# Peptides against a protein of PDB entry 5NXQ: the designs that were tried, part 35

Target 1, 114 residues: chain A of PDB entry 5NXQ
Amino acid sequence: EIQIPVSMAAEEEYLRSKVLSELLTDTLENDGEMYGNENEVLAALNGAYDKALLRLFASACSDQNVEKALSLAHELKQDRALTAAVKISERAELPSLVKKINNIREARYEQQLK

## One batch from the design tools (peptide)

Design b1_p28_1_s2 (made by RFdiffusion4, then SolubleMPNN; from b1_p28_1, 10 letters changed)
Fold by OpenDDE base, seed 2:
Structure b1_p28_1_s2 (fold): chain B 114 residues (1-114), chain A 28 residues (1-28)
Amino acid sequence: as target 1 above (114 residues)
Amino acid sequence: DEYEEELEKLVEELGEEIEKKKEEKLKE
């Protein structure tokens, strides 16, 4: 039995989820056709994408690589995923990262009001 | 909802992993 390193497994899942999410998005934008469950599929893909990112994010936190962690946080799509990232940052005892992620959340709130 | 529960579980798992790694580094 071959054991794949956790970081490689996380990267694989991230890339897979990202590609599928982008493919669906591009298809909807280019063709302009929706058939029933596309919104549900997109939501599921976005969820999987964010979960995969959070695994990479946690790895960066373990390395105390705040810059890399922050870059990954910017790629998160859902606010609840950003909230999860904050909680992970707190467990990693990275208060500067917590503050920066909260700034991302606040910025997105302001954008939604426009 | 179900997804939120999954996220909470994921946070706990990843948090425990981070804390475990920190503890291991402190022992070295």
Scores: peptide ipSAE 0.606, ipTM 0.920, DockQ to the pose 0.859
Fold by OpenDDE base, seed 1:
Structure b1_p28_1_s2 (fold): chain B 114 residues (1-114), chain A 28 residues (1-28)
Amino acid sequence: as target 1 above (114 residues)
Amino acid sequence: DEYEEELEKLVEELGEEIEKKKEEKLKE
């Protein structure tokens, strides 16, 4: 079997998951109905989306590209995914990135309180 | 939950890859 480069696989997974997540979100916003399991489907898609992003994020960390990594972190939807990104950043020994991601998390917490 | 466990595994996997690459660069 032909091996697909990890970066290409991650990008493909991200794009696919992003499109599906956006389509589902739009459908729910406009119609609000997807045969009774829309929330479960959305959660699954968002989970896959974040996992794909984290792979890209880790690649950026490996390249020590903090700005790229940060931009990817902003695209993460779930707080637990941001937590994962922090852990990855720590393993990459990028403390500045850790701080910036934590700032993202704090900002989202504040938005939820409003 | 199950997804959290998946994330933990993913973090470990990606972390090991990062550390491995780092070590390889140091040896070069």
Scores: peptide ipSAE 0.608, ipTM 0.920, DockQ to the pose 0.849
Fold by OpenDDE base, seed 3:
Structure b1_p28_1_s2 (fold): chain B 114 residues (1-114), chain A 28 residues (1-28)
Amino acid sequence: as target 1 above (114 residues)
Amino acid sequence: DEYEEELEKLVEELGEEIEKKKEEKLKE
């Protein structure tokens, strides 16, 4: 049996979840109509998407690649996923990354207020 | 909720992996 590296499996899940999430989002934006459970489906897809991203994010942290980790954090959709990224960054002892991710969170809060 | 618990478990799993790798690098 061929063992697939965790990073490769995470990448595959990320790409699949990304495509599905984007397609659903585009449909809602363009047509404004979906099935009655469209919000639930979108939430589930976004959840899977963020979990996959967090695995990639942790890999970048392990490599001490702060710039790559930050780029991945920008792709996270949910605030609670950003919180998870902060916790991972703390474990990696990357305080600069912690600050930058918190800045992302603050920026999104400000956008929601507008 | 259930998803939050999944995230907490994921953070712990990934955090432990990161810490182990760091310790290994410090010994080299």
Scores: peptide ipSAE 0.606, ipTM 0.920, DockQ to the pose 0.814
Fold by OpenDDE base, seed 5:
Structure b1_p28_1_s2 (fold): chain B 114 residues (1-114), chain A 28 residues (1-28)
Amino acid sequence: as target 1 above (114 residues)
Amino acid sequence: DEYEEELEKLVEELGEEIEKKKEEKLKE
């Protein structure tokens, strides 16, 4: 039996979740019809997507690759996922990354208010 | 919130992994 490295598994999960999210999004945008459960399905897919990203994010933090970690944080969709990223960054003792992620959160807050 | 609980568990799991790796690097 072939054991897949954790990093490869995380990346595969991310790619799968990303593809599904994109397919659903494209369907909603192109067909112009909204079914009752489509938003719920999209939210669930976004959740899976963010969880997969967080695994990649943690890997980057483990490597002390702050730039890669930050780029991944920008790809997170939900605020609660960004909060999770902050907590992971704190555990990794990367205060500069914590500040940068909080800046992302603040920027999104301001955008939502407009 | 069930999803929030999942995130909390994920954070703990990933955090512990990071801390273990740091400790290993510190000992080297």
Scores: peptide ipSAE 0.608, ipTM 0.920, DockQ to the pose 0.829

Design b1_p28_1_s3 (made by RFdiffusion4, then SolubleMPNN; from b1_p28_1 with E1D E3Y F7L E9R D12E N21E R22K)
Fold by OpenDDE base, seed 3:
Structure b1_p28_1_s3 (fold): chain B 114 residues (1-114), chain A 28 residues (1-28)
Amino acid sequence: as target 1 above (114 residues)
Amino acid sequence: DEYEEELERLVEELGEEIEEEKEEKEEE
């Protein structure tokens, strides 16, 4: 039995989720029509996407690669996923990253108010 | 909700992994 490293599995999950999310988004944009459970499917895909990103994020934190971790955090779609990223950063003892992620959250809140 | 619980579990699992890896690196 082939044992796949956790990091590779995380990358695979991320890529899969990203592709599916993008394909669905493109389809909706191109067709201009939403049918049935498409929004629900998109939400589910976004959830999976963020979870996959968080695994990559944690790996970056483990490597003490703050810049990579921050880049990944910017790709997170949901606020609750950013909150999870903060928690992971705290466990990784990366206070600078915590601050930067909180800045991302604040910026998104400001954008939503406009 | 269910997804939030999944995230919390994920955070815990990933956090533990980070801590273990950190300890291993410090021992090297």
Scores: peptide ipSAE 0.496, ipTM 0.875, DockQ to the pose 0.888
Fold by OpenDDE base, seed 2:
Structure b1_p28_1_s3 (fold): chain B 114 residues (1-114), chain A 28 residues (1-28)
Amino acid sequence: as target 1 above (114 residues)
Amino acid sequence: DEYEEELERLVEELGEEIEEEKEEKEEE
């Protein structure tokens, strides 16, 4: 049984989730017709996408690669995923990263108010 | 909700992995 490295497995899951999310989005944009469950499916795909991305984020934190971790955090779609990223950063003892991710969250809140 | 609980579990798992890796690096 071939054990795939965690980093490779995380990347594969991320790419799969990203592709599925993009395909669904493109389909909705092109067809303009929403069936009853499309929004629910999209939300589920976005959730899977963020979870996969968080695994990559954690790997970057383990490497103490703050720049890579921050770049990945910007790709997170949901606020609750950013909250998870903050918690992971705290476990990694990266206070500078915690501050930067909180800044991302605050910026998104301000955009939603406009 | 269920997804939030999944995220909390994921954070715990990934956090433990990070801590274990740090301990291994400190022992080297």
Scores: peptide ipSAE 0.499, ipTM 0.876, DockQ to the pose 0.821
Fold by OpenDDE base, seed 1:
Structure b1_p28_1_s3 (fold): chain B 114 residues (1-114), chain A 28 residues (1-28)
Amino acid sequence: as target 1 above (114 residues)
Amino acid sequence: DEYEEELERLVEELGEEIEEEKEEKEEE
């Protein structure tokens, strides 16, 4: 059995999930609503995407690469994933990153109110 | 919900890995 490095596996899953999420989103936007479980499928894909991204995010935190970590955080889709990123940043003792991610969350909240 | 629990587990897992790595680096 071939052991794949965790970082490579995470990258693969991220890319796969990203592509699928984007394809589904585009399909829904262009072809209209799919009858059935399209929302559930989208949620599942977004969830997988964010989980994969969080693994990459954690790796960046381990490297103390705040810029890379922040860039990855911007790619997170769900607020609860951003919350997870904050918690990871706290464990990594990166308070500057915590503040920046919270700013992302606040910005999204403001956008939702408009 | 179930996904939130998965995220919590993931945070714990990744957090522990980060902490362990930091401890190892501090000991070196």
Scores: peptide ipSAE 0.497, ipTM 0.875, DockQ to the pose 0.800
Fold by OpenDDE base, seed 4:
Structure b1_p28_1_s3 (fold): chain B 114 residues (1-114), chain A 28 residues (1-28)
Amino acid sequence: as target 1 above (114 residues)
Amino acid sequence: DEYEEELERLVEELGEEIEEEKEEKEEE
């Protein structure tokens, strides 16, 4: 069982790194599939989770795999992570992907207003 | 905040990697 002490920055950073490593490994080995209660653990570590996804997202962009990149973007939790994904897409010169990610951001914004 | 700065650094690192890979592929 992973316990996250909010007041301990050093321990939080360690846990984030551990989860990141596990997420990346599982994604590479299982073609993006995750098992068990991993989703609940990652939900408690939104920052680390999104950073891990961004690395996978960048890899998909590098491969010019727009569909995979878009699928990964949908899994991002925080708006600031979506913003990062847009910036990465711009570097990859994928304007269609930029537009689609911005659509995700707009949709989430509308949901927050309701 | 600190996390935002981490994201900015990550974007820069990943962006540079993507650009380098594109340049290598264009040279081949």
Scores: peptide ipSAE 0.493, ipTM 0.870, DockQ to the pose 0.340

Design b1_p28_1_s4 (made by RFdiffusion4, then SolubleMPNN; from b1_p28_1, 10 letters changed)
Fold by OpenDDE base, seed 1:
Structure b1_p28_1_s4 (fold): chain B 114 residues (1-114), chain A 28 residues (1-28)
Amino acid sequence: as target 1 above (114 residues)
Amino acid sequence: DEEEKELEELVEELGKEIEEKKKKKELE
């Protein structure tokens, strides 16, 4: 049995989840709810998307590639996923990345208050 | 709540992997 490398599997899942999430988001914005469960489906897709991103994020952290990790963090959709990224960054002993991700979170909080 | 639990498990998994790789590199 051939095992697919984790990084490749994560990339594939990310791309798939990204496309589906974007398509569903566009549908909701333009057409509204068609079947009454689109919001739940979107939440599930966003969860899968963020989990896939976090795997890529962790890989970047392992490489100590802070800029790549930060770029990936910007693509995270859920606040809880950003929190997870902070925890991963702490485990990777990347304090500069921790601060930058927290700045992303703060910026999103401010946007929600407007 | 279930998704949060899964996320915590993922963080732990990925964190352990990072720490193990880091320790290995430090020993080399």
Scores: peptide ipSAE 0.603, ipTM 0.921, DockQ to the pose 0.828
Fold by OpenDDE base, seed 3:
Structure b1_p28_1_s4 (fold): chain B 114 residues (1-114), chain A 28 residues (1-28)
Amino acid sequence: as target 1 above (114 residues)
Amino acid sequence: DEEEKELEELVEELGKEIEEKKKKKELE
């Protein structure tokens, strides 16, 4: 049996979840028909998407690739996922990345207040 | 909620992996 490297598996899961999330979002925006379960499905997909991203994020942290990690953090959708990224960054002992991710969170908070 | 708990577990898993990989690289 062919073993797929963990990093490749994470990328595959990310791409799959991203595509599904985008397709659902586009469908909802284009058709204008909202069913009762669609929001729940979207939320679940967003969760899966962020979890997949966090795996990629952790991989970047392992490589001490701060720029790549930061780029991935910007793609996270949920605030709780950003919080998770901060915790991962702390475990990776990347304080500069921690600060930058916290800045992302602060920026999003400010945008929500407007 | 359940999803939050799952996320916390994921963070712990990934954190451990990072630490293990870091230690491994330091030994190489």
Scores: peptide ipSAE 0.597, ipTM 0.922, DockQ to the pose 0.847
Fold by OpenDDE base, seed 2:
Structure b1_p28_1_s4 (fold): chain B 114 residues (1-114), chain A 28 residues (1-28)
Amino acid sequence: as target 1 above (114 residues)
Amino acid sequence: DEEEKELEELVEELGKEIEEKKKKKELE
């Protein structure tokens, strides 16, 4: 059986989740109608998207590539995913990245208050 | 909730992988 490298598998899942999330979002924007389960589907897709992205994030942390890791963190949609990224950064012993991700979280909190 | 639990499990998985890779690099 063919084994796919972990990084390639993570990228595949990320792209798939991203495409599906974008398609659903575009559909909702175009129709202006919300059906019964659309919000739940979107939430599930966002969850899958963030989980896939976190795998890429962890890979970047493993490579000690703080810049790439930070770039990926900016693409995370959910606050709980940012929290996960902080925890991963702590395990990777990257305190500078921890601080930068916390800054992202704080910025999003401020935006929600407006 | 269930999603939060899954996320915690993912964090643990990824954290272990990072730590193992770090140990391997330190030994090389």
Scores: peptide ipSAE 0.600, ipTM 0.922, DockQ to the pose 0.851
Fold by OpenDDE base, seed 5:
Structure b1_p28_1_s4 (fold): chain B 114 residues (1-114), chain A 28 residues (1-28)
Amino acid sequence: as target 1 above (114 residues)
Amino acid sequence: DEEEKELEELVEELGKEIEEKKKKKELE
């Protein structure tokens, strides 16, 4: 039996959660009908998606691959996930990444105000 | 909420892993 490396497992979980989130989103957008629990399901899927992505993000931070980490941060959906990414970046002692992620957060705040 | 708590726990786990790896590299 082959043991799957942690990085590959994280990627698999990310892809799975991403696909499920996209499928639900597409269904909601295309059908034009919403049920009472669909938004809750979507939120749960987004949470799983972000958690999976954060594992990849942490791996990139561990490798001191700031550009990869930043690219992953852009894919995060929830603000609280971006906050988590900042905390991880601080633990990794990557202040430049912290600043860049905070810029992402600020940009999203401005978009919400419009 | 529960999801926030889970996220905090995840951050702590990942942070510890990063810090431990960094410390190990500094000692080498």
Scores: peptide ipSAE 0.602, ipTM 0.921, DockQ to the pose 0.794

Design b1_p28_2 (made by RFdiffusion4)
Fold by OpenDDE base, seed 4:
Structure b1_p28_2 (fold): chain B 114 residues (1-114), chain A 28 residues (1-28)
Amino acid sequence: as target 1 above (114 residues)
Amino acid sequence: TEAEEEEEEAKEQFLKDAEEIIEEAFEE
């Protein structure tokens, strides 16, 4: 079996998840509400999207590319994904990145309270 | 070099650990 490099696999999954999410969104906007498991499908897509981003994030951390990692973290949708990004950053021994990601989380919390 | 191999192994282990963190975060 051909081993696909982690970075390539992550990029492929990210692109796939992003495209599917966009297609679903476009369909809902054009055709109206999807009957049935719309919320479940959206949640699953968001999960796959964030998981793919986190793999890219981990790759960036492994390269000590803090700026790229931070850019990817801003694209994360779910709070649980940001929490995971913090844990990954801690494992990578990147305390500056940890602080920056926590700032993203705090900013989102403040926005939700308004 | 041996040092380059060790660094690559460390990165591989890090990515493995990161995958575990990701899986735990999205465990249903």
Scores: peptide ipSAE 0.655, ipTM 0.927, DockQ to the pose 0.680
Fold by OpenDDE base, seed 2:
Structure b1_p28_2 (fold): chain B 114 residues (1-114), chain A 28 residues (1-28)
Amino acid sequence: as target 1 above (114 residues)
Amino acid sequence: TEAEEEEEEAKEQFLKDAEEIIEEAFEE
């Protein structure tokens, strides 16, 4: 059995999810509704996208690459994903990264209120 | 070296722990 490194698997899933999400979004914007389940499909794709990013994020944390980890955190779409990133950062004992991710989350909350 | 092996094991365990966090965050 071929074992794929975690980082490579995460990158593949990220790219796949990103492409599919973009295609679906473009279809909804230009061609209208598909099968009435577009929101569910989009949510699932967003979930897969964020999960893949979080795996990359964890890899970056394991390498103590805070800048890469932070850059990846900015690409996360869902609040639950940012929360997960905080937990992962705490596990990695990177308090500066925890603070920075919390700042991202707070900024998004403020934007939603406007 | 032993130290390198321990570091690699720690990283592996961290990645496992992270996967659990991810799975919990996206549990349906």
Scores: peptide ipSAE 0.656, ipTM 0.927, DockQ to the pose 0.855
Fold by OpenDDE base, seed 3:
Structure b1_p28_2 (fold): chain B 114 residues (1-114), chain A 28 residues (1-28)
Amino acid sequence: as target 1 above (114 residues)
Amino acid sequence: TEAEEEEEEAKEQFLKDAEEIIEEAFEE
């Protein structure tokens, strides 16, 4: 039985989640129609999106590809996802990446204060 | 080689650990 590599599966899920999230967002922005459950759907999609990204992030960490990992971290939307990325980076023993991700978090906090 | 197998096993374990971190982060 041919098993799909974990990285490929993660990429597929990422792409799917990203496309769905973008389509839903665009629909809300363009049509101005908000359904009662749309926010919940968006939140769920965002969760799936970040989860998929984190799996890709972990894969990048396992390859010691810090640049790719950091790029992926910038695409994370939720603070809880960034926190997870920090934990994964710590497990990967990549302290430089930990610092960089914490900088991303701090920058977002500053933006929220404005 | 044995070393390659050990490295692969270590990476696999890391990815498993990462999945646990991800699941914990998104527990509702």
Scores: peptide ipSAE 0.658, ipTM 0.926, DockQ to the pose 0.740
Fold by OpenDDE base, seed 5:
Structure b1_p28_2 (fold): chain B 114 residues (1-114), chain A 28 residues (1-28)
Amino acid sequence: as target 1 above (114 residues)
Amino acid sequence: TEAEEEEEEAKEQFLKDAEEIIEEAFEE
């Protein structure tokens, strides 16, 4: 069995989840149809999206590519994903990255309060 | 080299730990 590198698998999943999320969003916005469970479906897709990003994020951390890791963190949608990114950064012993991600999280909190 | 092998093992363990963190974050 050919083992696909973790990073490549993560990239594939990211692209797939991103496309699916966008397609669903576009459908709901264009058709104006609400089926009562659309938010749950979108949340699930967003979850898959963020999970895929976090795997890429972990890979970047393992390469000590802080800039790439930070860029990926900005693409995360959910707060729980940012929290996970902080934990991963801590495990990677990248305190500068921890601080930067916390700044992202704080900025989003402030925006939600407006 | 031995050092390279140790580094690779450390990276593998890190990625495993990261996966656990991810799974916990999205646990329903």
Scores: peptide ipSAE 0.656, ipTM 0.926, DockQ to the pose 0.804

Design b1_p28_2_s1 (made by RFdiffusion4, then SolubleMPNN; from b1_p28_2, 14 letters changed)
Fold by OpenDDE base, seed 1:
Structure b1_p28_2_s1 (fold): chain B 114 residues (1-114), chain A 28 residues (1-28)
Amino acid sequence: as target 1 above (114 residues)
Amino acid sequence: SAARKEEEAKKKKLLEEMEKIIEEAFAE
């Protein structure tokens, strides 16, 4: 069996999940119907998307590429994913990144209140 | 060479711990 590097596998899964998530979102916006399980399917796709993105994020952190890691964090959709990114940053001992990701999370909270 | 091997081992361990964080975040 051919083993693919984790980073390459993560990039492929990220791109696939991103496309599917966007297509599903567009379909729901236009048709509004998907056999009564549209929210569940969307959540599952978003989960896969964020998981793939977090693996890329972890790789960037391991390389101490803070700017790349931060760019990836901005692409995360779910709050639980941002929380995971904070924990990963803490493990990587990148306090500046921790602060910046927390700022992203706080900004999203404020937007939800408006 | 020994220093490089140790660095790679540390990175591998770090990535494994990060993967655990990811899995825990999405565990149902």
Scores: peptide ipSAE 0.629, ipTM 0.924, DockQ to the pose 0.765
Fold by OpenDDE base, seed 4:
Structure b1_p28_2_s1 (fold): chain B 114 residues (1-114), chain A 28 residues (1-28)
Amino acid sequence: as target 1 above (114 residues)
Amino acid sequence: SAARKEEEAKKKKLLEEMEKIIEEAFAE
C-alpha cells in the first residue's frame, strides 16, 4: 500500500475541486442555466472545495505557519468553513490566527447585509 | 532522535483531531 502525505493528497483534491467549481460558476454566469439541479451541484463542488482547503489549512496550522494558514482562510467560501477554521486554529493554540479569521467572518457578514 | 519522534507523534495526533473538526463541519 502506498501512503500519500496528507498535504499532498489535500493539494490534489483542492486543485481538482477549485477547477471544477470555477468552471461551473463561469458556465452558469456566461452560458446560462444548467438543466436540473445546478444549484445543488454547485453547492456540492463548493463543499468539496472548502473541505480540501481546510485540510491544507490544518496542515499549515500544524506547521505553525500562521501566514500560510491566514492566506488559505481568505480563500474559503462558506461561513461554515470559516467556523471550522476558527476551531482548528483554537486547537492549534494560535490565538492571533483565531482573531484574524473572526475578522474575516465579520467583514463578510457586513457585506452580506448590504 | 527521540525528540523528533515525539514531535511527529504530536503532529499526527493534532492532524487527526483537525480532520475530525473538518468532517463534523460538513456532516450531512
Scores: peptide ipSAE 0.629, ipTM 0.925, DockQ to the pose 0.742
Fold by OpenDDE base, seed 3:
Structure b1_p28_2_s1 (fold): chain B 114 residues (1-114), chain A 28 residues (1-28)
Amino acid sequence: as target 1 above (114 residues)
Amino acid sequence: SAARKEEEAKKKKLLEEMEKIIEEAFAE
């Protein structure tokens, strides 16, 4: 029996979700064609992407690898994912990471206002 | 060793709690 380590499984899911999300995004941007279900599919892929990324983030936090965790947080797309990252950081007792992720959120809020 | 097993168990528990946070964030 072969058991895949949790970290490897998370990475596999992340890579898969990332590739699919990017491919769909590129297709929509380049072809200019929008089908009725494409927005829903894109949203679902983005969700899966962020979830997978957060699992990697959680792993990094559990290893006390703040720099790795922060780099992963920058790759998160949705605000709800950043919020989750903050909560995870708090659970990991990494206050410096909490501050840095909140800065990311604030920066994105500012960009949305422009 | 017992110490290693205990540490591994704690880490596993921590990751499970983090997974719960993730699932709650994306619960529709």
Scores: peptide ipSAE 0.628, ipTM 0.924, DockQ to the pose 0.736
Fold by OpenDDE base, seed 5:
Structure b1_p28_2_s1 (fold): chain B 114 residues (1-114), chain A 28 residues (1-28)
Amino acid sequence: as target 1 above (114 residues)
Amino acid sequence: SAARKEEEAKKKKLLEEMEKIIEEAFAE
């Protein structure tokens, strides 16, 4: 069996999860509320989305591509994902990236308070 | 060649550790 590079696999998963997340979100917002476990489904999709992004983020960090890593971090939706990104950045020994991601988290906290 | 192999090994180990961080972040 042909082994697919980790980065390519992660990108494929990201695209798939992104599309599904967007489709479900649009349906709930524009075509009426779904009955049942809609919130759980959305949470699961968001989780998959962020996990896929984090794998891309990790790959960028391993390549010492700070700019790409930062761009990916901005696309993360959940706070727990940003926290993971910080930990990954620390492991990669990229303190400047750590600072920038923490700034993203702080900015989102401030927005939620408004 | 030895230096290249060592670098690749370190990178692989790093990615494995990062994957663990990701899995832990989304563990229920």
Scores: peptide ipSAE 0.629, ipTM 0.924, DockQ to the pose 0.755

